# Designs tried in a protein design run: peptides against a protein of PDB entry 5OK6. Part 27

Target 1, 215 residues: chain A of PDB entry 5OK6
Amino acid sequence: ELPGLDSQWRQIENGESGRERPLRAGESWFLVEKHWYKQWEAYVQGGDQDSSTFPGCINNATLFQDEINWRLKEGLVEGEDYVLLPAAAWHYLVSWYGLEHGQPPIERKVIELPNIQKVEVYPVELLLVRHNDLGKSHTVQFSHTDSIGLVLRTARERFLVEPQEDTRLWAKNSEGSLDRLYDTHITVLDAALETGQLIIMETRKKDGTWPSAQL

## One batch from the design tools (peptide; aimed at target 1 N132 D179)

Design b2_p17_4_s2 (made by RFdiffusion4, then SolubleMPNN; from b2_p17_4, 6 letters changed)
Fold by OpenDDE base, seed 5:
Structure b2_p17_4_s2 (fold): chain B 215 residues (1-215), chain A 17 residues (1-17)
Amino acid sequence: as target 1 above (215 residues)
Amino acid sequence: MERIVVSDEELAAWSAS
């Protein structure tokens, strides 16, 4: 059952717990397609629950580039293509109106950047490979704020590297070079890693030498 | 950062060895 229209507005459109609330690092926010949201606004502002302006179920179809991996289209803009809602507000709308059958929620995290908090709508997708099998990549998403150390640990886990094995990372550049990701304490952002970039995990040889010495 | 200049062909050959 739908709550009163004024109650809906207060739950979603407020500065304390709704759309206008301050961002906090680590919190989950959700994307809502802009046209649906505007329809909802018109509905609740109209004051008639039986109005023809009823928005129906949430449908984010236009935000997705595919229905297999449910990736977002590139270049979406907040306020033009979508609205961001905190988890509580999103769950209210879903409970009231439903979500289009088969569509997953578009959940994103608030990240802390120098002097700014933002919802990270587009995390970085890296192609993780082993030095001896460059053709078999594992696509993994990372935050721009994640450390290179986390990327390395993730690669080790994905490739089932034993704890005693020594590993390090190289980033492949478009210009025909490899840059060693030496400092594991810097972030993905600091390292300027980009979506689709190949990250090579090198495993140290038993003789103590690195395979890259042969390059 | 340590940088190695390598062609795609050289990199492929290295990986295959």
Scores: peptide ipSAE 0.492, ipTM 0.941, DockQ to the pose 0.919
OpenDDE base, seeds 1, 2, 3, 4: peptide ipSAE 0.471, 0.489, 0.489, 0.486; ipTM 0.933, 0.939, 0.939, 0.937

Design b2_p17_4_s3 (made by RFdiffusion4, then SolubleMPNN; from b2_p17_4 with S1R R3V H5K E12Q)
Fold by OpenDDE base, seed 2:
Structure b2_p17_4_s3 (fold): chain B 215 residues (1-215), chain A 17 residues (1-17)
Amino acid sequence: as target 1 above (215 residues)
Amino acid sequence: REVIKVTDEQLQEWSAS
């Protein structure tokens, strides 16, 4: 059953538990397509539950680049293309209005940056490859706050590297050079890694030499 | 920071070796 219009407004827009609540690192927030959200606002502010302004089910179709992998379009802007809601508010709206059939929720995490909390709408997609097979990439998403150590572990796992094998990472930079990611404690952000960037996992030879010594 | 200047050709040759 739909709550009263004033109750809906208070629940979703309430500064303590709604859209305006403070961000907390690790929390899940959800994207709602802006047009739908504005229609909902008009509906609940209109004071007439029987009005023609009923928003219908949540439809985020315009936010997706594709309906296969459900990737977001690039360059979406908060407040213009979408609204961010905390998990509780999102779940209320979904329970009240439903979500378009087949569409997944657009869940994103709050990350802690040096001076601000932010909902990470666009995680970094890295192309992981082995030094001896550059043509076979594994696309993996990472948070800007993830460590290079996590990227390395993920690469080792994806390539089924044995525990005794020694590995290290190189990032192909915009100049076409390889930058060694020697500090595994810094973040993806600190390393200035970008979406679509090639990350090469180098495996140490059995003789103890590195393949990159031949470059 | 270790930086290796490479061309795409050099990388391909390296990968094939």
Scores: peptide ipSAE 0.369, ipTM 0.916, DockQ to the pose 0.924
OpenDDE base, seeds 1, 3, 4, 5: peptide ipSAE 0.352, 0.367, 0.357, 0.357; ipTM 0.910, 0.914, 0.910, 0.913

Design b2_p17_4_s4 (made by RFdiffusion4, then SolubleMPNN; from b2_p17_4, 6 letters changed)
Fold by OpenDDE base, seed 5:
Structure b2_p17_4_s4 (fold): chain B 215 residues (1-215), chain A 17 residues (1-17)
Amino acid sequence: as target 1 above (215 residues)
Amino acid sequence: RERIVVSDEELAAWSAS
């Protein structure tokens, strides 16, 4: 049921629980396409529930690169292409207006960087491979704040590595080199890993030698 | 070895071995 226009505005546009609320690490926020949001603002500010400015269902179509993987377009800008709403505000809007049929919500997490909290709109997508089968990649998303240790554990899980098997990671560089990700305590950001980068999981041989010794 | 210089061809050959 659609509440009164003033109530809608107060639920969504406030500094305590709405769009202007402080960011908290680990919380979910949602993207809303800017034009729809501006239409909603015009509707609720107009004071007439029967106005022709009724925004209809939330439609984020213009934010997606494709409707297969529902990946965001690159280079989207907050305040120009989309607005960010906390989970409660997003769910209110969805309950009032609906979401376009078939579209998933665009959920993102607040991350804590050394000096700032931000909604991580673009996590890093890494291509995880085994050293002996570079052509079969598993694409996995990681936060910039995730540790290399998490990347390694994720790779081990995806490739069903036995607990007793020893593994390590290499990052493939564009200049024709491999850099060993030896420090598992640094973050994806610290390691300067990029979306689309190949991350090679090397498994130690039974004789105790590493395959990379042959390179 | 923490950095290995390797061509794409060498890397492919290594992976296939």
Scores: peptide ipSAE 0.470, ipTM 0.935, DockQ to the pose 0.824
OpenDDE base, seeds 1, 2, 3, 4: peptide ipSAE 0.453, 0.455, 0.462, 0.445; ipTM 0.928, 0.929, 0.932, 0.926

Design b2_p17_5 (made by RFdiffusion4)
Pose (drawn by RFdiffusion4):
Structure b2_p17_5 (pose): chain A 215 residues (1-215), chain P 17 residues (1-17)
Amino acid sequence: as target 1 above (215 residues)
Amino acid sequence: SVERIHVTEEQLAAWAE
C-alpha cells in the first residue's frame, strides 16, 4: 500500500533516508530517469492522491544503450537525464510504484577522490583476456580508484588461474600496441585505462620464460 | 615510465596462438 504524499516526500527527499543523505565511500546510489522523478515530485507535491500525475512504475528504459547488455548510455548528466537516490530511497520507490518488468536497477557506488566524494556513475569497463585467446574475455567494471593489483587478482579469479601460475598484465592501447602494467599499487585512473580497453594477462611458462619475450 | 611493445595485428595474432 502507498504511503501518504507527505510521508513519501519525507522518505525520498530528506535526511538520512533520502536525497539529502551524505555521500559515504562504498555506499550505493541508484539512477532514476529525470522525467519519472519530476512526475513523482509533481504528484507528491500536488495534494491529491488520486491525481493523474501519479507516475506509475519506474521505467529507466531511456537511460540504457540496449536491452542486450543493459549498459548505461554514455554522456548522461546528473539533473538533466537522471537523478541519484540513495539505496533506501530507491528501495522504497520500487516498493511503492514497481520497476518495469525485466529491467535491472542501475546501481553505482560512492568513491573518494582527493578532496571530494562522488557517485562513480561511469566506472571503467575492462575486457580481461588470457594471452592465448584474445577473444575470450571477462568484461568487468572497475572503479577508477581500484588498484592494478585488484585488476590482476580479479583476472586471476575469473579465469581460475591456479596459485602456482605466475601472471602479469598488459594493456592494448589505441595504436594497437601493448603497454606493460608494471605497478600493482597504482590505480586504474593513474594507469589511464579507459572503458572497453583490452587487458591481456599472460602466464609464465614452466621453464620460467614469459610469452611476451617473443614479442 | 612505460614499457611499450609495438606489434602488428599479424604478430599479435600469431603470438596469441

Design b2_p17_5_s1 (made by RFdiffusion4, then SolubleMPNN; from b2_p17_5 with H6V T8S A16S E17K)
Fold by OpenDDE base, seed 3:
Structure b2_p17_5_s1 (fold): chain B 215 residues (1-215), chain A 17 residues (1-17)
Amino acid sequence: as target 1 above (215 residues)
Amino acid sequence: SVERIVVSEEQLAAWSK
């Protein structure tokens, strides 16, 4: 049975674990489609549980680009397309109304930037390749706050690079140039890496030369 | 902290070969 309408409103909007609670780095937040959320608001503010304003189950279908990979549409805007809820509030709504059958929750993490916490709705999806096999990519998701060092380690792991092999990264630009990611301590954000960007892992030859010296 | 090289599609294809 659903809680009282006033209780629902207080729990989700004004509670200690409600929509307006402070962001904390590493916490999970969830996206809720805006129209559903507004319908829920109208329902709980109406004061009639038997109202025709009942929102039904949570349906985030319009936020997804596809129902195969469950990728978000590009260009979604908080407050226009979706609202963000902390995990506790999300779980309350799901327990009360359910989630549309087959839809995964849209979970995102709070990241910490120099002067602000934000929910990272769009992590960076990079296409990792080897220099000698550019046609065989591995798509891997990274936070904007992840280091280039993490990208390199991830690439080495995916390509089963042995510890004694020396490797480095190149970012392919839209104009066809390659930028060597020399500093492994900078972030994905600092390196201005973008979703869909090709990241080339170069492996040093046994003779001590770099393949890129021939480019 | 970034070294840029200009490469043609042909050079990249040859590099990947």
Scores: peptide ipSAE 0.453, ipTM 0.912, DockQ to the pose 0.902
OpenDDE base, seeds 1, 2, 4, 5: peptide ipSAE 0.452, 0.452, 0.451, 0.446; ipTM 0.909, 0.910, 0.911, 0.909; seed 1 fails the geometry check

Design b2_p17_5_s2 (made by RFdiffusion4, then SolubleMPNN; from b2_p17_5, 7 letters changed)
Fold by OpenDDE base, seed 4:
Structure b2_p17_5_s2 (fold): chain B 215 residues (1-215), chain A 17 residues (1-17)
Amino acid sequence: as target 1 above (215 residues)
Amino acid sequence: SREIIHVSEEELEAWSK
């Protein structure tokens, strides 16, 4: 059942627990399509529950580039295309109005940058490959705050690399060069890795040489 | 400094074989 309009407004827009609440690293936030949210605002501010301004179910269809992989369109802007809500507020809206059938929620995480928290709307999707099979990629999503060490461990796991095998990473640059990701303690952001970038896992040969020595 | 290798697509394909 729908709460009173004033209660809805206070719960969703409350600066302590609602839309304006402080961001905390690791918490989940959700995207809501801007026009739907504006319609909801108009509805709850109108004071009439039977108003023709009823927003209906949440529909984020315009934020997706496809309905197969449910990837977001590129270049979406907060406040123009979508609004960010904390998990509690999102779940309230979904419980009150519903979500369009078959449409997944757009969940994102708060990340910590040196002097700011932000919701990471666009995590980095890397194409992980082995040096000896560049045509077989595993697409894996990473945070900009994830370490290169995590990328390497993830690659090793996806390719079922044995613990005794020595491996390292190369990033393929747009210029056609390979940049060795030698420092595993820096982040994906520090390494300037981008979505769609090919990350090559090189495995050391049994003779102790690296395949890249032949490049 | 980072280790950077300039490589052509042909060299990468050859390396992948």
Scores: peptide ipSAE 0.336, ipTM 0.898, DockQ to the pose 0.927
OpenDDE base, seeds 1, 2, 3, 5: peptide ipSAE 0.331, 0.330, 0.330, 0.329; ipTM 0.896, 0.896, 0.895, 0.899; seed 5 fails the geometry check

Design b2_p17_5_s3 (made by RFdiffusion4, then SolubleMPNN; from b2_p17_5, 6 letters changed)
Fold by OpenDDE base, seed 2:
Formats: C-alpha cells, sequence, structure tokens
Structure b2_p17_5_s3 (fold): chain B 215 residues (1-215), chain A 17 residues (1-17)
C-alpha cells in the first residue's frame, strides 16, 4: 500500500535512512534514474495522489549500456543521471512503485577514501591472467580501496596456485610496458589500476628464477 | 624504483607461448 505523500517524502528525503543521511563505509546504496526520481518528487510534493504526475515503476533502463550483463553506461554523474539512495529508502520505493520487470537493482557500496566517503559506482574491473597463458583472462571486480595483496590472493585463488608457489603481479600499461606491483599494501587506487587493465600473475619457476627475467 | 619492463605485444605473446 502506498503511504501518504508527505510520509513518502519524509521517509525518502529526510528520514534517518533518507537520501541525505551520512555515508558509512560498507553500506549498500542504490542508483535511481534521475528523471524517475524527479517525477516522484513532483508527485509527492504536489499533494494529490490522483494526479497525472504518478511516476510509475522505477525504470533504470537509460543507465544501462546492456541488458545482458547489466553494466552501467560510462560517465554517469550523480545528480545529473541518477540519484543515490540508502538501502532502506530504495526498498521503500521498490515496495511502493515496483521495479521494471526483469531489471536488476543497481547496488553499490560506500568506500572509505583518505579524506572522504563515497559510493563506488564504478568498481575497477581487472583482467587477471597467468604469465604463461595471457589469452585466458578472468574478469574480477575490485574496489579502489582493495589492496594489491587482495588482488594477488584473488588471482592465486582463481588460478588454483598452491600455497608453496611464489607469485607476483605485473600491470600492463597502455604503452605496452609492464609495471611490477611489488608493494602489496598499496590500494588499487594507489597503483592507478584501471578497468580493463591486464594484470599478469607471474609464478616463480622450480629453479628459483622468474619467467620475466627472459623479457 | 618501479620495476618496469618494456615489452611489445609480440614479445608478450612469445613469452606466453
Amino acid sequence: as target 1 above (215 residues)
Amino acid sequence: SVERIVVSDEELAAWSA
């Protein structure tokens, strides 16, 4: 059942779980297409539930570049293309208006950066490969705040590397050079890793030499 | 110092082969 218009407005905009609440690291937030949200605002501010301003179901179709992987379009801007809502507010809107049939929610996490919390709308998608099989990539999403150590552990797990095997990472640059990710304590952000970047896991040879010594 | 190796796509392909 749809609550009263004033109650909707208070719950979504000004509630303890409203749009303006402080960001907290690890929390889930959701994207709502801006035109829908503005239509909703007009509807609830108009004070007439029978008005022609009813927003209908939430439809984020314009935010997606594809309906297969449900990837977001590049370059979307908060406040221009979408609005961010905390999980509670999102779930209220979905319960009241519904979500377009077959369309997944656009859930994102709050991350803690050195000077700010933000919703990470675009996690980094890395292409993980082994040095001896560059043609078989595993696409894995990482937060900008994830450590290189986590990337390395993830690569080791994906490639079923034994605990006794020594491994290290190389980032392939657009210029064709490889940069060794030797510091495992820095973040994906600190390493300036980008979506679509090839990350090569090198495994040490049984003779104790590194394959990259031949490059 | 960042350990950087300059490699061509051909050299990388040969390294993987």
Scores: peptide ipSAE 0.443, ipTM 0.908, DockQ to the pose 0.898
OpenDDE base, seeds 1, 3, 4, 5: peptide ipSAE 0.436, 0.436, 0.439, 0.429; ipTM 0.905, 0.907, 0.907, 0.905

Design b2_p17_5_s4 (made by RFdiffusion4, then SolubleMPNN; from b2_p17_5 with V2R T8S A16S E17A)
Fold by OpenDDE base, seed 4:
Structure b2_p17_5_s4 (fold): chain B 215 residues (1-215), chain A 17 residues (1-17)
Amino acid sequence: as target 1 above (215 residues)
Amino acid sequence: SRERIHVSEEQLAAWSA
């Protein structure tokens, strides 16, 4: 059942759990397509529940590149293409209006950067490979705030590396060079890793030598 | 220790073989 229009507006825009609430690291926020949201605003501000301005179900279709992987279009801008809502507000809207059938929610996390909190709309998708099989990749999503250590652990897990095996990472650059990710304490952001970048996990040989010594 | 390596696609392919 839909609550009163004034109640909807207060809960979504002006509440402590509303759109303007402070960002907190680790919390989930959701994207809502801007035109739908503006129509909703107009509807609830109009004061007539039977108005022709009824927004219908939430439809984020225009934010997606495709309906297979449900990846976001590149270059979307907050306030222009979408609005961000905290989880509580999102769930209220979904409860009231529904979400387009088959369409997944666009959930993102708040991350802590040195000077600001932000919703990370575009996490980094890395292509994890082994040095001896560059053609078999595992695509894994990481936060810019994730450590290289986490990337390494994730790679080790995906490739079923035994604990006693020594491994390290290389980032393949667009120019073809490899940069060793020697500091595992820096972040994906600090390492300037990008979506689609190949990350090569090198495994140390039993003789104690590194395969890359031959490069 | 090597921190940056300049490699060709052929070298990488050979390394991966």
Scores: peptide ipSAE 0.397, ipTM 0.897, DockQ to the pose 0.760
OpenDDE base, seeds 1, 2, 3, 5: peptide ipSAE 0.397, 0.400, 0.396, 0.396; ipTM 0.899, 0.899, 0.897, 0.900; seeds 1, 2, 5 fail the geometry check

Design b2_p17_6 (made by RFdiffusion4)
Pose (drawn by RFdiffusion4):
Structure b2_p17_6 (pose): chain A 215 residues (1-215), chain P 17 residues (1-17)
Amino acid sequence: as target 1 above (215 residues)
Amino acid sequence: SRFERIEEPDFEAWQKS
């Protein structure tokens, strides 16, 4: 059952429960298409529960590239295309109005940058492959703030690399050549990695030689 | 910092290595 209009307003907009919730690293926020949010706002501020301004189910279809991979469209601007809600507010709105059938939520996380916290709406999507098959990829979203060491550990896990196997990473650049990702302590941002980039994990041979010594 | 770049990678051969 729907809460009253003022109750909905307090839950979604105010304090710890709503949009005013402070940004804390690691917390989840969700994207809501702006038109739907504005319609909900007009409804809850209108004083009439029976109004035709009732927004209906949340539908973020215009925010997705397609329904095959459900990727968020690039180039979206907060306040123009979408509004961010903390996880609790999103949960409440979905429980009240529903979410379009078959559509996934758009969940993003707060990250820490040198002097600010922000929701990372566009993390870096990397295609992780082993050197022997450059077409067999695990597509994984990493934060700009994740380390290259995390990228390596993730690639190892995704490919079930055994503990005794030694592995290291390369990145295929826009020129089609390879840049060695030497330092595992630096971040994805420091390494200037971009979405869609191919990250190649090579495995050391049993004799100690590396496949890349052949390049 | 360390840097290495392979200007002309022979991918077909490298995948068989």

Design b2_p17_6_s1 (made by RFdiffusion4, then SolubleMPNN; from b2_p17_6, 8 letters changed)
Fold by OpenDDE base, seed 4:
Parts: structure tokens; C-alpha cells; sequence
Structure b2_p17_6_s1 (fold): chain B 215 residues (1-215), chain A 17 residues (1-17)
């Protein structure tokens, strides 16, 4: 059952689990399309539950680039294209109004950056390949806060690398050159890795040499 | 940080190495 309009407003905007609550690292937040949210605001502020301003089910269709992979459009801006809600607020809205049939929720995580906490709307999608089989890629999402070490471990796992095999990473840069990801302790952000970037895992030869030494 | 950079890599050579 739908709560009273004032109760909805307080719960979603100003409640302990409302839109304006502090961000906490690791928490899930959800995107809501801005026009729907504004329609909801108008509805609950209008004071008439039977108003023609009823927002209907949540529909984030305009935020998606495609309905196959449900990728977000590039360049979406908070406050212009979408509103961020904490998980509790999102679940309330979904329970009250529903979500468009077949449309997945747009869940994102709060990450901690050196000076701020932020909802990471656009995780980095990297193309992981092996140096000896560039035609077989694994697309994997990483947080900007994930270490290069995690990227390497993930690559090793995806390619079923044996524990005794020594591996390292290279990133293909915009100029087409290879930059070695030497420091595994820095983050994806620190390494300036971007979505769609090719990351090559090189495996050390049995003779102790690196294949790239021939380049 | 001395970033090891390979300019104009021979991808075919790398794949066969």
C-alpha cells in the first residue's frame, strides 16, 4: 500500500535512508531517471493522491544505451539526467510504484577517493587479453579504486594461469604504444585506465625471458 | 616512475614469442 504523500516525501528526501544521507563506502545506490523523479516530487507535493500527476512505474529507459546489455549512456550527469538514491529509498519507490517490466535496476557502489566519497556511476570496463592470443578478450569491470594487482589477479583467473607462471600487465595507450603497469599497488584511477582500454597479460617464458623483450 | 614504454610494438612478433 502506498504511504501518505508527506510520508513518501520525508522518507525519500529527508529520512535516515533518504537521498541526502551521507555516502558510505561500499554501499549500493541506485539511479532514477530525472523526469520520473521530478514527476514523483510534483505528485507528492501536490497533496492529492488521486492527482493526474501520478508518476507511474519507474522507467529508466532513457538512461540506457541499449536494452541488450543495459549499458548506461555516456556522459550522464547527476541532477540533470538522474538522481541517486540509497538502496532503502530505491526499494521503497520500487515497492510503491514498481519498475518497468524487464528493466534492471541501475545499481552502483560508493567508492572512497582520497578527498571524497562518490557513487561510481561508470566503473572501468577493461579488455583483458593474453599477449599470445590477442583475439580472445575478457571484458571485466573494475572500480577506479581497484588495484592493478587485482586486475592482474583477475586476468590470471580468467585465463586459468597456473600459480607458478609469472605474469605482468601492459596497457595499450591512445597512441598505440604499450605502457607497462609496473606498480601493482596503484589503482586503476592512478594508472589512468579507461573503459575499452586493452590490457595485455604477458606470461614469462620458461627460459626466464619476457616475450616483450623481443619488441 | 620510469614507465617502460614500447613504441610501435610488433604485435605479431609478440604473439609468436
Amino acid sequence: as target 1 above (215 residues)
Amino acid sequence: MIRERIENPDWEKWSKA
Scores: peptide ipSAE 0.483, ipTM 0.912, DockQ to the pose 0.862
OpenDDE base, seeds 1, 2, 3, 5: peptide ipSAE 0.481, 0.480, 0.482, 0.477; ipTM 0.918, 0.918, 0.917, 0.918

Design b2_p17_6_s2 (made by RFdiffusion4, then SolubleMPNN; from b2_p17_6, 6 letters changed)
Fold by OpenDDE base, seed 2:
Structure b2_p17_6_s2 (fold): chain B 215 residues (1-215), chain A 17 residues (1-17)
Amino acid sequence: as target 1 above (215 residues)
Amino acid sequence: MMHERIENPDFEAWSKA
C-alpha cells in the first residue's frame, strides 16, 4: 500500500535512514534515475495523492548503455543523472511504485578509501589474459579496494590453473610496457589499475624459470 | 615497492617461452 505523501518524503529523505544517511562500508546503495526521483519529489511535495505528477514505476533506462549486460553509461554524475539511496529507501520506493519491467536494480557497494567512504558506482573492469594466449581474455570487475591477491586468485580460477602451478601478474601500462604487480597486498587503487587495462597472468615453467626472463 | 618493468615487451617471444 502506498503511504501518505508526507510519510514517503520522511522515509526516503530521512537523515537517519534515508538518502542523507551516513555511508557505511560494505552497505548496498542503489541508483535512481534523476528525473524519476525529481518527479517523485514533486509528487510527494505537492500534497495531492491524486495529482497528475504521479511518477509511475521507477525507470532507470537512461542510465544503461545496453539492455543486455545492463552496464551503466560512462560518466554519470550523482545529483545530475542519478541519486543514491540506501537499500532500505530503495526497497521502499520499489515496493510503492515498482521497477520497470525487466530492469535490474543498480546496486553498488560503499567502499572504504583512505579517510573517506563512497559508493563505488564504477568498479574496475580488468581484462585478464595468460602470457601465452593474449587472445583469450576474461573481463572481470573488481573494487578499487580489492587486493592484487584477489585479482591473481580470480585469474587463476578463470584460467583453471592447478594449485601447484606458480603464477604472477603483469599490468600493461599506457606506454605498452609491463609493470609487475609484485605486491599482492596492495589494492587495485594503489596499483593504479584502470578499466580496460590488460592484466597478464604469467605461469612459471616446469624448470622453475619464468617465461618473462626471455623479455 | 620492488617494481619490475619490461619496456617494449616481445609478446610473441613471451608466448613461446
Scores: peptide ipSAE 0.512, ipTM 0.914, DockQ to the pose 0.874
OpenDDE base, seeds 1, 3, 4, 5: peptide ipSAE 0.511, 0.502, 0.511, 0.507; ipTM 0.916, 0.907, 0.916, 0.914

Design b2_p17_6_s3 (made by RFdiffusion4, then SolubleMPNN; from b2_p17_6, 7 letters changed)
Fold by OpenDDE base, seed 3:
Structure b2_p17_6_s3 (fold): chain B 215 residues (1-215), chain A 17 residues (1-17)
Amino acid sequence: as target 1 above (215 residues)
Amino acid sequence: MEYERIENPDFEKWSKA
């Protein structure tokens, strides 16, 4: 049974555990499609539980670009396309109204930027390859706050690089040139890496030379 | 940021290097 309409409104919108709650790094927040949320608002503000304004189950279909990988459409805007709810509020709504059959929740993490916290709706999806086999890629998601060092370690792990092998990263830029990711301590954000960008792991030769020295 | 840049890389040459 649904809680009272006023109770629903307070639980979802309150500043303690609802939509207005302060962001905290590492916490999970969830996306709710804006039209559904507005319909819910109209329902609970209308004061009539038997009204025709009942929102039905949560349906985020319009936020997804496909129903296979459940990736978000590009360019979605908070407040226009979706609202963000903390985990507690999201779980309340799901328990009250349900989630459309087969749809996964859209869970995102709060990250710490230099001066603010932000829900990272779009992590960076990089294509990791080896310099000697560009046709075999591993697509991996990274936070903007992840270090280049983490990208390198991840690449080494995915390609089963032995500990004694020396490796480094190159990013293919928009002009088709290669920029070496020299500083492994900077973040993905600082390096301005973008989704879909090719990141090439180069392995040092046994003679101590780098293959790229021949380029 | 300090970086090395290779302009117009020959990827085929790189793959065989």
Scores: peptide ipSAE 0.539, ipTM 0.926, DockQ to the pose 0.872
OpenDDE base, seeds 1, 2, 4, 5: peptide ipSAE 0.539, 0.530, 0.536, 0.531; ipTM 0.926, 0.924, 0.924, 0.925

Design b2_p17_6_s4 (made by RFdiffusion4, then SolubleMPNN; from b2_p17_6, 8 letters changed)
Fold by OpenDDE base, seed 1:
Structure b2_p17_6_s4 (fold): chain B 215 residues (1-215), chain A 17 residues (1-17)
Amino acid sequence: as target 1 above (215 residues)
Amino acid sequence: MEREVIENPDYEAWSKA
């Protein structure tokens, strides 16, 4: 059963627990398609539960570029295309109205950037490959706040690199050159890594030389 | 000096190295 309209409004829009609550790093927030959300607002503000303004199930279809990987369209803008809700508010709306069948929630994390928290709507998808087999790639999602060290560890894990094997990363830049990601303590953001960027894991030879020394 | 930038990488050569 749906809560009273005023109760719905308070739970979703309340500044302490709702949409206006402070962002906290690591918390989950969810995207809601803007038109649906506005229809919901109109419904709950209208004061008539039997109103023709009933929003129906949440449908974020317009936010997705595909229904296979459920990737977001590029260039979506908060407040124009979608609204961000904290997990509690999202779960309330889903429980009250449902979510379109087969459609996954659009969950995102709050990240801590220098001097600001934000919901990371677009984390970085890196294309991980090995220097000796560029045809086998792993697309892996990283936060902008993840370290290059995490990228390296993830690459090692995905490629089943043995602990005794020494590896390093190269990023293909926009000029087509390779930049060595030598500092593993900087973030993906600090390294200016972008979605779709090729990251090449190089494995050190048994003789202690790097394959790239021949390039 | 460890190479930090590779201009015009020969990926085929690299794969065989």
Scores: peptide ipSAE 0.549, ipTM 0.940, DockQ to the pose 0.635
OpenDDE base, seeds 2, 3, 4, 5: peptide ipSAE 0.545, 0.548, 0.546, 0.549; ipTM 0.936, 0.941, 0.939, 0.940

Design b2_p17_7 (made by RFdiffusion4)
Pose (drawn by RFdiffusion4):
Structure b2_p17_7 (pose): chain A 215 residues (1-215), chain P 17 residues (1-17)
Amino acid sequence: as target 1 above (215 residues)
Amino acid sequence: VERIHVTEEQLEEWSES
């Protein structure tokens, strides 16, 4: 059952429960298409529960590239295309109005940058492959703030690399050559990795030689 | 940054080796 209009307003907009909730690293926020949010706002501020301004179910279809991979469209601007809600507010709105059938939520996380916290709406999507098959990829979203060491550990896990196997990473650049990702302590941002980039994990041979020595 | 310059063909041959 729907809460009253003022109750909905307090839950979604205010304090710890709503949009005013402070940004804390690691917390989840969700994207809501702006038109739907404005319609909900007009409804809850209108004083009439029976109004035709009732927004209906949340539908973020215009925010997605397609329904095959459900990727968020690039180039979206907060306040123009979408509004961010903390996880609790999103949960409440979905429980009240529903979410379009078959459509996934758009969940993003708060990250720490040198002097600010922000929701990372566009993490870096990397295609992780082993050197022996450059077409067999695990597509994984990493934060700009994740380390290259995390990228390597993730690639190892995704490919079930055994503990005794030694592995290291390369990145294929826009020129079609390879840049060695030497330092596992630096971040994806420091390494200037971009979405859609191919990350190649090579495995050392049993004799100690590396496949890349052949290049 | 260590960089290896390779063509597409060289990279495919290397991956299949």

